# Designs tried in a protein design run: peptides against a protein of PDB entry 5JXT. Part 256

Target 1, 319 residues: chain A of PDB entry 5JXT
Amino acid sequence: SLLPKKEINVYIGMSEMQVKWYQKILEKDIDAVNGAGGKRESKTRLLNIVMQLRKCCNHPYLFEGAEPGPPYTTDEHLIYNAGKMVVLDKLLKRIQKQGSRVLIFSQMSRLLDILEDYCVFRGYKYCRIDGSTAHEDRIAAIDEYNKPGSDKFIFLLTTRAGGLGINLTTADIVILYDSDWNPQADLQAMDRAHRIGQTKQVVVYRFVTDNAIEEKVLERAAQKLRLDQLVIQQGRAQVAAKAAANKDELLSMIQHGAEKVFQTKGAFGTMAEKGSQLDDDDIDAILQAGETRTKELNARYEKLGIDDLQKFTSESAYE

## One batch from the design tools (peptide; made by RFdiffusion4, then SolubleMPNN)

Design b2_p28_4_s2 (from b2_p28_4, 13 letters changed)
Fold by OpenDDE base, seed 3:
Structure b2_p28_4_s2 (fold): chain B 319 residues (1-319), chain A 28 residues (1-28)
Amino acid sequence: as target 1 above (319 residues)
Amino acid sequence: MMDELIEEADKEPIAAGIEASRAARAAA
């Protein structure tokens, strides 16, 4: 029988470089961040801020002038300048030692480019599929990954490209490097490994930048998922969760953790204490804390009815 | 709308470091 998947949110502090770039993004549009534009503020402007903050949470090298150089070289700086990469680097070593194989999903094809550099730098053999990958090349990559005795350890996918019903049950670990606004897209990604033919316990690690916009993206996704489940159970097909966040929701998401980011000198949390020098005990502590916070998040939304879940209750970042 | 922004983010200019790394991988 297929074992239930284990899902763990992995809450990760920003690196010093991420904090600097996160501050820079907020400062560039400080009037919008402070809500000074009021009802006149463009929803598009807020969405652009959200996108830049999400890019920062993924990797600062997604921005022009963030990477040190020229010359541009792949080195340890690719890892220590992003909290998610520091955790990923340690986690992948553990996963490999366990004889597991891993799917890594992102929303951003350019993050997959950084992950390719990382794979080459660490000597990890990988496959890649994104939205631009031709159908034939996609089949070839899947077959190369799934073949008996495949030496491909990692499969890099955009979440959308991975959603296309493919079978990747030869992997038992799923890393969601970032989250989709639609929780169903992430579930579809997990279901590539968690499907008929899987013989191992599937574990899903969802990376979430702590004290940043990604916590609110995750909360909103969890709320939507619970609402979708309740609507199905109650036969209330008409309660489509409003697909698009309103301006006030977006503003609250942008403001979340912003004050603490402005006050922070250096990195956040374990990234400030250890940086790239995370050991196995530090990883276990991060995973245990993540498992606790995951249970708390789920328990929060399990108690809410449909009417409560239709109201976005963002606690203000300043309360 | 967020989907459109993700697609637009994928159309933004590639950072010079990423472009250099891509070129290096393509030449290897």
Scores: peptide ipSAE 0.448, ipTM 0.881, DockQ to the pose 0.481; fails the geometry check
Fold by OpenDDE base, seed 2:
Structure b2_p28_4_s2 (fold): chain B 319 residues (1-319), chain A 28 residues (1-28)
Amino acid sequence: as target 1 above (319 residues)
Amino acid sequence: MMDELIEEADKEPIAAGIEASRAARAAA
């Protein structure tokens, strides 16, 4: 029988470079971040800030001029300049050692470009599919990955491309490098490994940048998922979860952790203490803390009814 | 809306070394 998937959020501090770029993004639009634009501030401008902050949480090299150089060379700076890469690098070593195979999902095809450079640098054999991958090439990549005795360790996918009904049950580990705004897209991605034909325990690691916008993206996604579940269970079709964040919600999301980011000199959390020198005990501590916070997050939303979840604005989560 | 923003973000220039590496892999 298929074992239930284990999902854990992995909360990761920003690198020093990410903090600097996060500050720069906020400073560029400081009037919008402070809500000074009032009714004149467009929802589009706030959504653009959200997107830039999400890019920063993924990797600072998603910005022009962030990479050291010229000359531009692939080196350890590709890892230590992003908190998620530091954790990924240690986690992949463990995953490989245990004889597992891994799907890595992102919303951003340009992050997959960084992950390809990383795979080449570490000597990891991989496949890739994104939204631009031709149908024939997609079939070939899937077949190559799923082949008995395949030497492909990693499959790099955009969440959307991975959502397209493909079978990747030859992997048992799923890394969501970032989260979709729609939690159903992430579930569909997980279901590529967690389906009929899987013989192992599927483990899902969801990377979340701590003290940043991604915590609010996650909270909103968890709220929406719970609401969707309750609507299905209660047959209340009319409770369309407002699929789109409102302006005030977006502003609150942007403001989350911003003050602490402005006050911070250097990296956050374990990234400040250890940087790229995380050991196995540090990874175990991060995973254990993540498992605890995941249970707490789920328990928070499980207690809420439909009416509470509909009224739940980001303001009420901290009272 | 967010989906469109992701698509537009994927068109934005990134680190030059990453772009060069991607271009080299696509040409191989």
Scores: peptide ipSAE 0.527, ipTM 0.931, DockQ to the pose 0.712
Fold by OpenDDE base, seed 1:
Structure b2_p28_4_s2 (fold): chain B 319 residues (1-319), chain A 28 residues (1-28)
Amino acid sequence: as target 1 above (319 residues)
Amino acid sequence: MMDELIEEADKEPIAAGIEASRAARAAA
């Protein structure tokens, strides 16, 4: 029988560089962030801020001029300048040592470009597919990865491209480097490893930048997932979960953690304490804290009915 | 909407070293 997947949100502090870029993004549109634009502030502008903040949470090198140089050289700065990379780098060593293979999903194909540089730098053999990958090349990459005795350790995928019905049960670890706005896309990604043919315990690590917009993206995704489940269970098919965030919700998401980000000098959390020098105990602590917070997050939404979830805004979680 | 924004964001320029590395891999 297929073992239930274990899902753990891994809450990761921003690096110093991420904090600086996050501040810069907020400062650039400070009037919008403060709600000073009133009714004139377009939903599109807020969505753009959300996207820039999500880019920052993933890696500061998703911005032109963030990389140290010239000369531009792949080095340890690729890792220590992003909290997610610091955790990923330690986690992948553990995953490899245990004889596991890993799928890494992102929403951003440009993040996969960074992850390719990382894989090359660390000497990890990998496959890649994204939305631009030709059908034949996609088949070839899947077959190469799934081949008995494949030396490919990592599969890099965009969440949407990876969601397209493929079997990757030769991997037992899934890393969601970022979350889809639609939680069903993440589930579909997990189901590439967690399906018929899997022989191992599938573990899913969902990376979440702590004290940043990604916490609110995650909360919203969890809310939506619960709402979708309840709608199916209750046969209330007409209660289309409002797929689109409203303006006030977007503003609240942007504002989440912003004050603390502005007050922060340097990195956040374990990134401030250890940075790139995270050891195995630090990783275990992050994973344990993540497991606890994951249970707490799920428990918040499990108690809510359809009517509560429809009214539930990220702000009402603090009432 | 968000998917479209992600697609548009993927067209934005990123760090020059990463762009160069990507170009080198595509040419190999």
Scores: peptide ipSAE 0.547, ipTM 0.934, DockQ to the pose 0.710
Fold by OpenDDE base, seed 5:
Structure b2_p28_4_s2 (fold): chain B 319 residues (1-319), chain A 28 residues (1-28)
Amino acid sequence: as target 1 above (319 residues)
Amino acid sequence: MMDELIEEADKEPIAAGIEASRAARAAA
């Protein structure tokens, strides 16, 4: 029988470079961030801020001029300048040592470009599929990854490309490097490994930048998923969960952690304490804390009814 | 809307070393 998947949110502090870029993004549009634009502030402007903050949470090298150089060389700076990369680098060593194989999903094809450089730098053999990959090349990549005795350790995918019904049950670990705004897209990504033909316990690691916008993206995704489940269970007419955040929700998401980011000199949390010197005990502590916070998050939304979930604004997440 | 913004963000220039590495892989 297929074992139930284990999903763990991995809460990761920003690197010093990420904090600097996160501050810069907020400062560039500080009037919008402070709500000074009022009713006149465009929803598009707030969505652009959300996008830039999500890029920063993924990797600062998603911005032109963030990489040290010239000369531009792939080195340890690719890892230590992003909290998610520091955790990924340690986690992948453990996963490989356990004889597991891993799918890494992102929303951003440009993050996969960074992950390819990382794979080459660490000597990890990989496959890649994104939205631009031709149909024949997708088949070839899947077959190369799934073949008996494949030496391909990592499969890099955009979440959308992974949603296309492909079978990747030869992997048992799924890393969601970022979260989709639609939780169904992430579930579809997990279902590439967690389906008929899987023989191992599937473990899903969802990376979440702590004290940043990604916590609110995750909360909204969890809220939507619970609402969708309750609507199906109660047979109520498709309460179109307003898929689009309103301006006030977007503003609240942007403001989340902003004060602490402005007050912080250097990195956050374990990234400030250990940075690239993160050891196996530190990883175990991060995973244990993540498992606890994941249970707490799920328990919060399980208690809410349809009417509560519909009225739930990001402000009520602080009570 | 968010999906469209992600697609547009993927067209934005990124770090020069990453762009160079991508170009080299596409030519191989």
Scores: peptide ipSAE 0.543, ipTM 0.933, DockQ to the pose 0.698

Design b2_p28_4_s3 (from b2_p28_4, 15 letters changed)
Fold by OpenDDE base, seed 2:
Structure b2_p28_4_s3 (fold): chain B 319 residues (1-319), chain A 28 residues (1-28)
Amino acid sequence: as target 1 above (319 residues)
Amino acid sequence: MIDKMIEEADKEPIARGIEERMEARRAA
């Protein structure tokens, strides 16, 4: 029988470079961040800020002029300049030593480009599929990854490309490098490994930048997922929560952690304490803290009814 | 809307171009 998947949120501090770029993004649109635009701020402008902040949470090299150079080099700076890469680098070493194989999902194909540079730099053999990958090349990549005795350790996927019904049950670890705005897309990604034919316990690591917009993206996704579950259970199909965040929700998401980001000199959390010098005990501590916070997050929404979840703004989760 | 915004953000210029990325991969 298929074992239930284990999902844990991995809360990761920003690097010093991420903090600097996060500050720059907020400063560029400070009037919008402060809500000074009122009714005049376009939803599109707020969504753009959200997207830039999410890029920063993924990797600062997603911005023009962020990577040191020219000349450009592939070196340790690719890792230590992004908190998620520092944790990923340590986690992948552990996963490989355990004889596991891993799917890495992102919303951003440009992040997959960075992850390819990383894989080459570390000598990890990988496959890649994104939205631009031709159908034949997708089949070839899947077959190469799934073949008996495949030397491919990592499969890099955009979350959307992973949604195409692919079977990747030869992997037992799933890393969601970022979260989809639609929690169903992430579930569909997990279900590439968590399907009939899986023989191992599937473990899902969801990376979440701590004290940043990604916490609010996660909260909103958890709210929506719980609401979807309750709607299915109660047969109340009409309660399709408006899938689109309103302006006030977007503003609240942008403002989350902004003050602390402006006050911060250097990195956040474990990135400030140890930087790239995480050991196995540090990774265990991060995973244990993540498991605890994941249980707490789920417990908040499990107590809520449909009416509460519909009125529930991410702000009211902390009141 | 968000999907389009993701696609647009993913097409924005990055610090390293494709050619420069390929060169750096060959040098690694």
Scores: peptide ipSAE 0.300, ipTM 0.886, DockQ to the pose 0.412
Fold by OpenDDE base, seed 1:
Structure b2_p28_4_s3 (fold): chain B 319 residues (1-319), chain A 28 residues (1-28)
Amino acid sequence: as target 1 above (319 residues)
Amino acid sequence: MIDKMIEEADKEPIARGIEERMEARRAA
């Protein structure tokens, strides 16, 4: 029988460079961030800020002028300048050592470009599929990854490309490098490994930048997923959760952790203490803390009714 | 809407460091 998948949110602090760029993004649109635009602030402007903050949470090198250079080298700076990369680098060593194979999903094809550079730098053999990959090349990549005795350790996918019904049960680890706004897209990505034919316990690691917009993206996704489940159970198809965040929701998401980010003169959390010098104990601590917070998050939404789940919790924007 | 914005963000100009490493990787 297929074992239930284990899902763990991995809460990761920003690197010093990410904090600086996150501050810069907020400062550029500080009037919008402070809600000073009032009713005149466009939803599009807020969505743009959200997208820039999410890029920052993924990797600062997604911005022109963030990467040191020229020359633009393939070196350790690709790792230590992004909290998610520092954790990924340690986690992949463990995953490889245990004889597992891993799917890494992102929404950003440009992040996959950085992950390719990282794979080359670490000597990890990989496959890649994104939205631009031709159908024949997708089949070839899947077959190469799934073949018996495949030396391909990593499969890099956009979350969208993962939605195409492919079977990747030859992997037992799924890393969601970033979360989809639609929790169903992430579930569909997980279901590439968590299918009939899987022989191992599937473990899903969801990377979440701590004290940043991604926590609110995650909370909103969890809320939406629970609401969708309850609506289906109650037969109230019409209470489709308004899929699009309103302006106030977007503003609250942007404001989350912003004050603490502005007060921070370095990296966050374990990234401030250890940076790239994370050891196995640090990873165990991060995973254990993540498992606890994941249970707490799920328990919070499991207790809520439809009416409560329709209310976006604005309360924690400045705490 | 957000999905379209993600798609549009992927169409943004590539940061030069990413671009140069991609070119180097394709040439190897």
Scores: peptide ipSAE 0.475, ipTM 0.878, DockQ to the pose 0.472
Fold by OpenDDE base, seed 3:
Structure b2_p28_4_s3 (fold): chain B 319 residues (1-319), chain A 28 residues (1-28)
Amino acid sequence: as target 1 above (319 residues)
Amino acid sequence: MIDKMIEEADKEPIARGIEERMEARRAA
């Protein structure tokens, strides 16, 4: 029988470079971030800020002029300048030693470009599919990855490309490098490995930048997922309509952790303490903390009814 | 709206171009 998937949110501190770029993004639109625009602030402007902050949470090299150079190099700086890459680098070594194979999902094809550079730099054999990949090339990549005795360790996918119903049960580890606004898209990505034909325990690691917008993206996704489940269970199909974040929700998301980011000189959390020098114990601690916070997050929403889940609980961005 | 914005954000310029990326990969 298929074992239930284990899902763990992996909460990761920003690198020093991410903190600096996160600050720059907020400072550029500080009036909007402070809500000073009021009714005049466009939803589009707030969404743009959200997107830039999400890019920063993924990798600072997603911005023009961020990467050191020219000359540009593929080196350790590609890893230590992004908290998610530091954790990924250690986690992949462990996954490989365990004889597992891994799917890595992102919303951003440009992040997959960085991950390709990383794979080449580390000597990881990989496949890639994104939204631009031709149908024939997708089939070829899937077949190459799924081949018995395949030497391809990593499959890099955009979450959208992963949604195409493909079977990747030859992988047992799923890394969601970032989250979709629609939790169903992430579930569909996980279901590429977690389906009939899987023989191993599927483990899903969801990377979440701590003290940043991604926590609020995750909370919103968890809320929506629970709401969707309750609506299905109660037969109340009409409730699903409030899918789009309003201005106040977006503003609250942007403001979350912003004060601490402005106060921070250097990196956050374990990234400040260890940076790229994470050991196996540090990874275990991050995973254990993540498992605890995942349970707490789920427990928060499991107790809520439909009416409560329709209320956006803005925790004050300053608490 | 968000999906389009993700797609547009993913097309924004990055620090290094394709040539520089290829050079960096060859040097690794």
Scores: peptide ipSAE 0.306, ipTM 0.883, DockQ to the pose 0.401
Fold by OpenDDE base, seed 4:
Structure b2_p28_4_s3 (fold): chain B 319 residues (1-319), chain A 28 residues (1-28)
Amino acid sequence: as target 1 above (319 residues)
Amino acid sequence: MIDKMIEEADKEPIARGIEERMEARRAA
């Protein structure tokens, strides 16, 4: 029988470089971040800020001029300049040692470009599929990954490309490097490994930048998922339509953690304490803390009815 | 709307070394 999937949110501090770039993004549009634009501030401008902040949470090298150089060479800086890469690098070593195989999903094909550079640097054999991958090349990559005795350890996918009904049950670990605004897209990604034909316990690690925009993206996605489940259970089809973030909600999301980011000199959390020198005990602590916070997050939404979930804005989550 | 904005943001230039190394791998 298929075992239930285990999902763990992995809360990761920003590197020093990420903090600097996060500050720079906020400072560039400080009037919009402070709500000083009032009624004239466009929803589009706020969405652009959200996208830049999400890029920063993923990797600072998603920005031109962030990489140290010239010369521009792959080195350990590719890892230590992004909190998610530091955790990923340690986690992948553990996963490989356990004889597991891993799917890594992102919303950003350009992050997969960074992850390819990382895979080459570490000597990890991988496959890749994104939204630009031709149908024939996609089939070939899937077949190469799934073949008996495949030496491909990692499959890199955009969440959108992973949503297309493919079977990747030869992997037992799923890493969501970032979250979709639509929680159904992430579920569809998980279901590439967690389906009929899987013989192992599927474990999903969802990376979340701590004290940043991604916490609010996750909370919103969790709220939406619970609402969708309750609507289906109660047969109330009309409720699903109001899912677009309003301007005030986007502003609140952008402001989340911004003050602490401006006050921070250096890195956040475990990244400040250990930097790139995380050991196995540090990873276990991060995973255990993540498991606790995941249970707490789920417990917040499990007790809420449809009417409560519809009113539950990012501001009410802290009361 | 958000999906389109993700697609647009994904077209923005990234770190030069990543792009150069990617181009080198595709040419090999």
Scores: peptide ipSAE 0.525, ipTM 0.926, DockQ to the pose 0.629

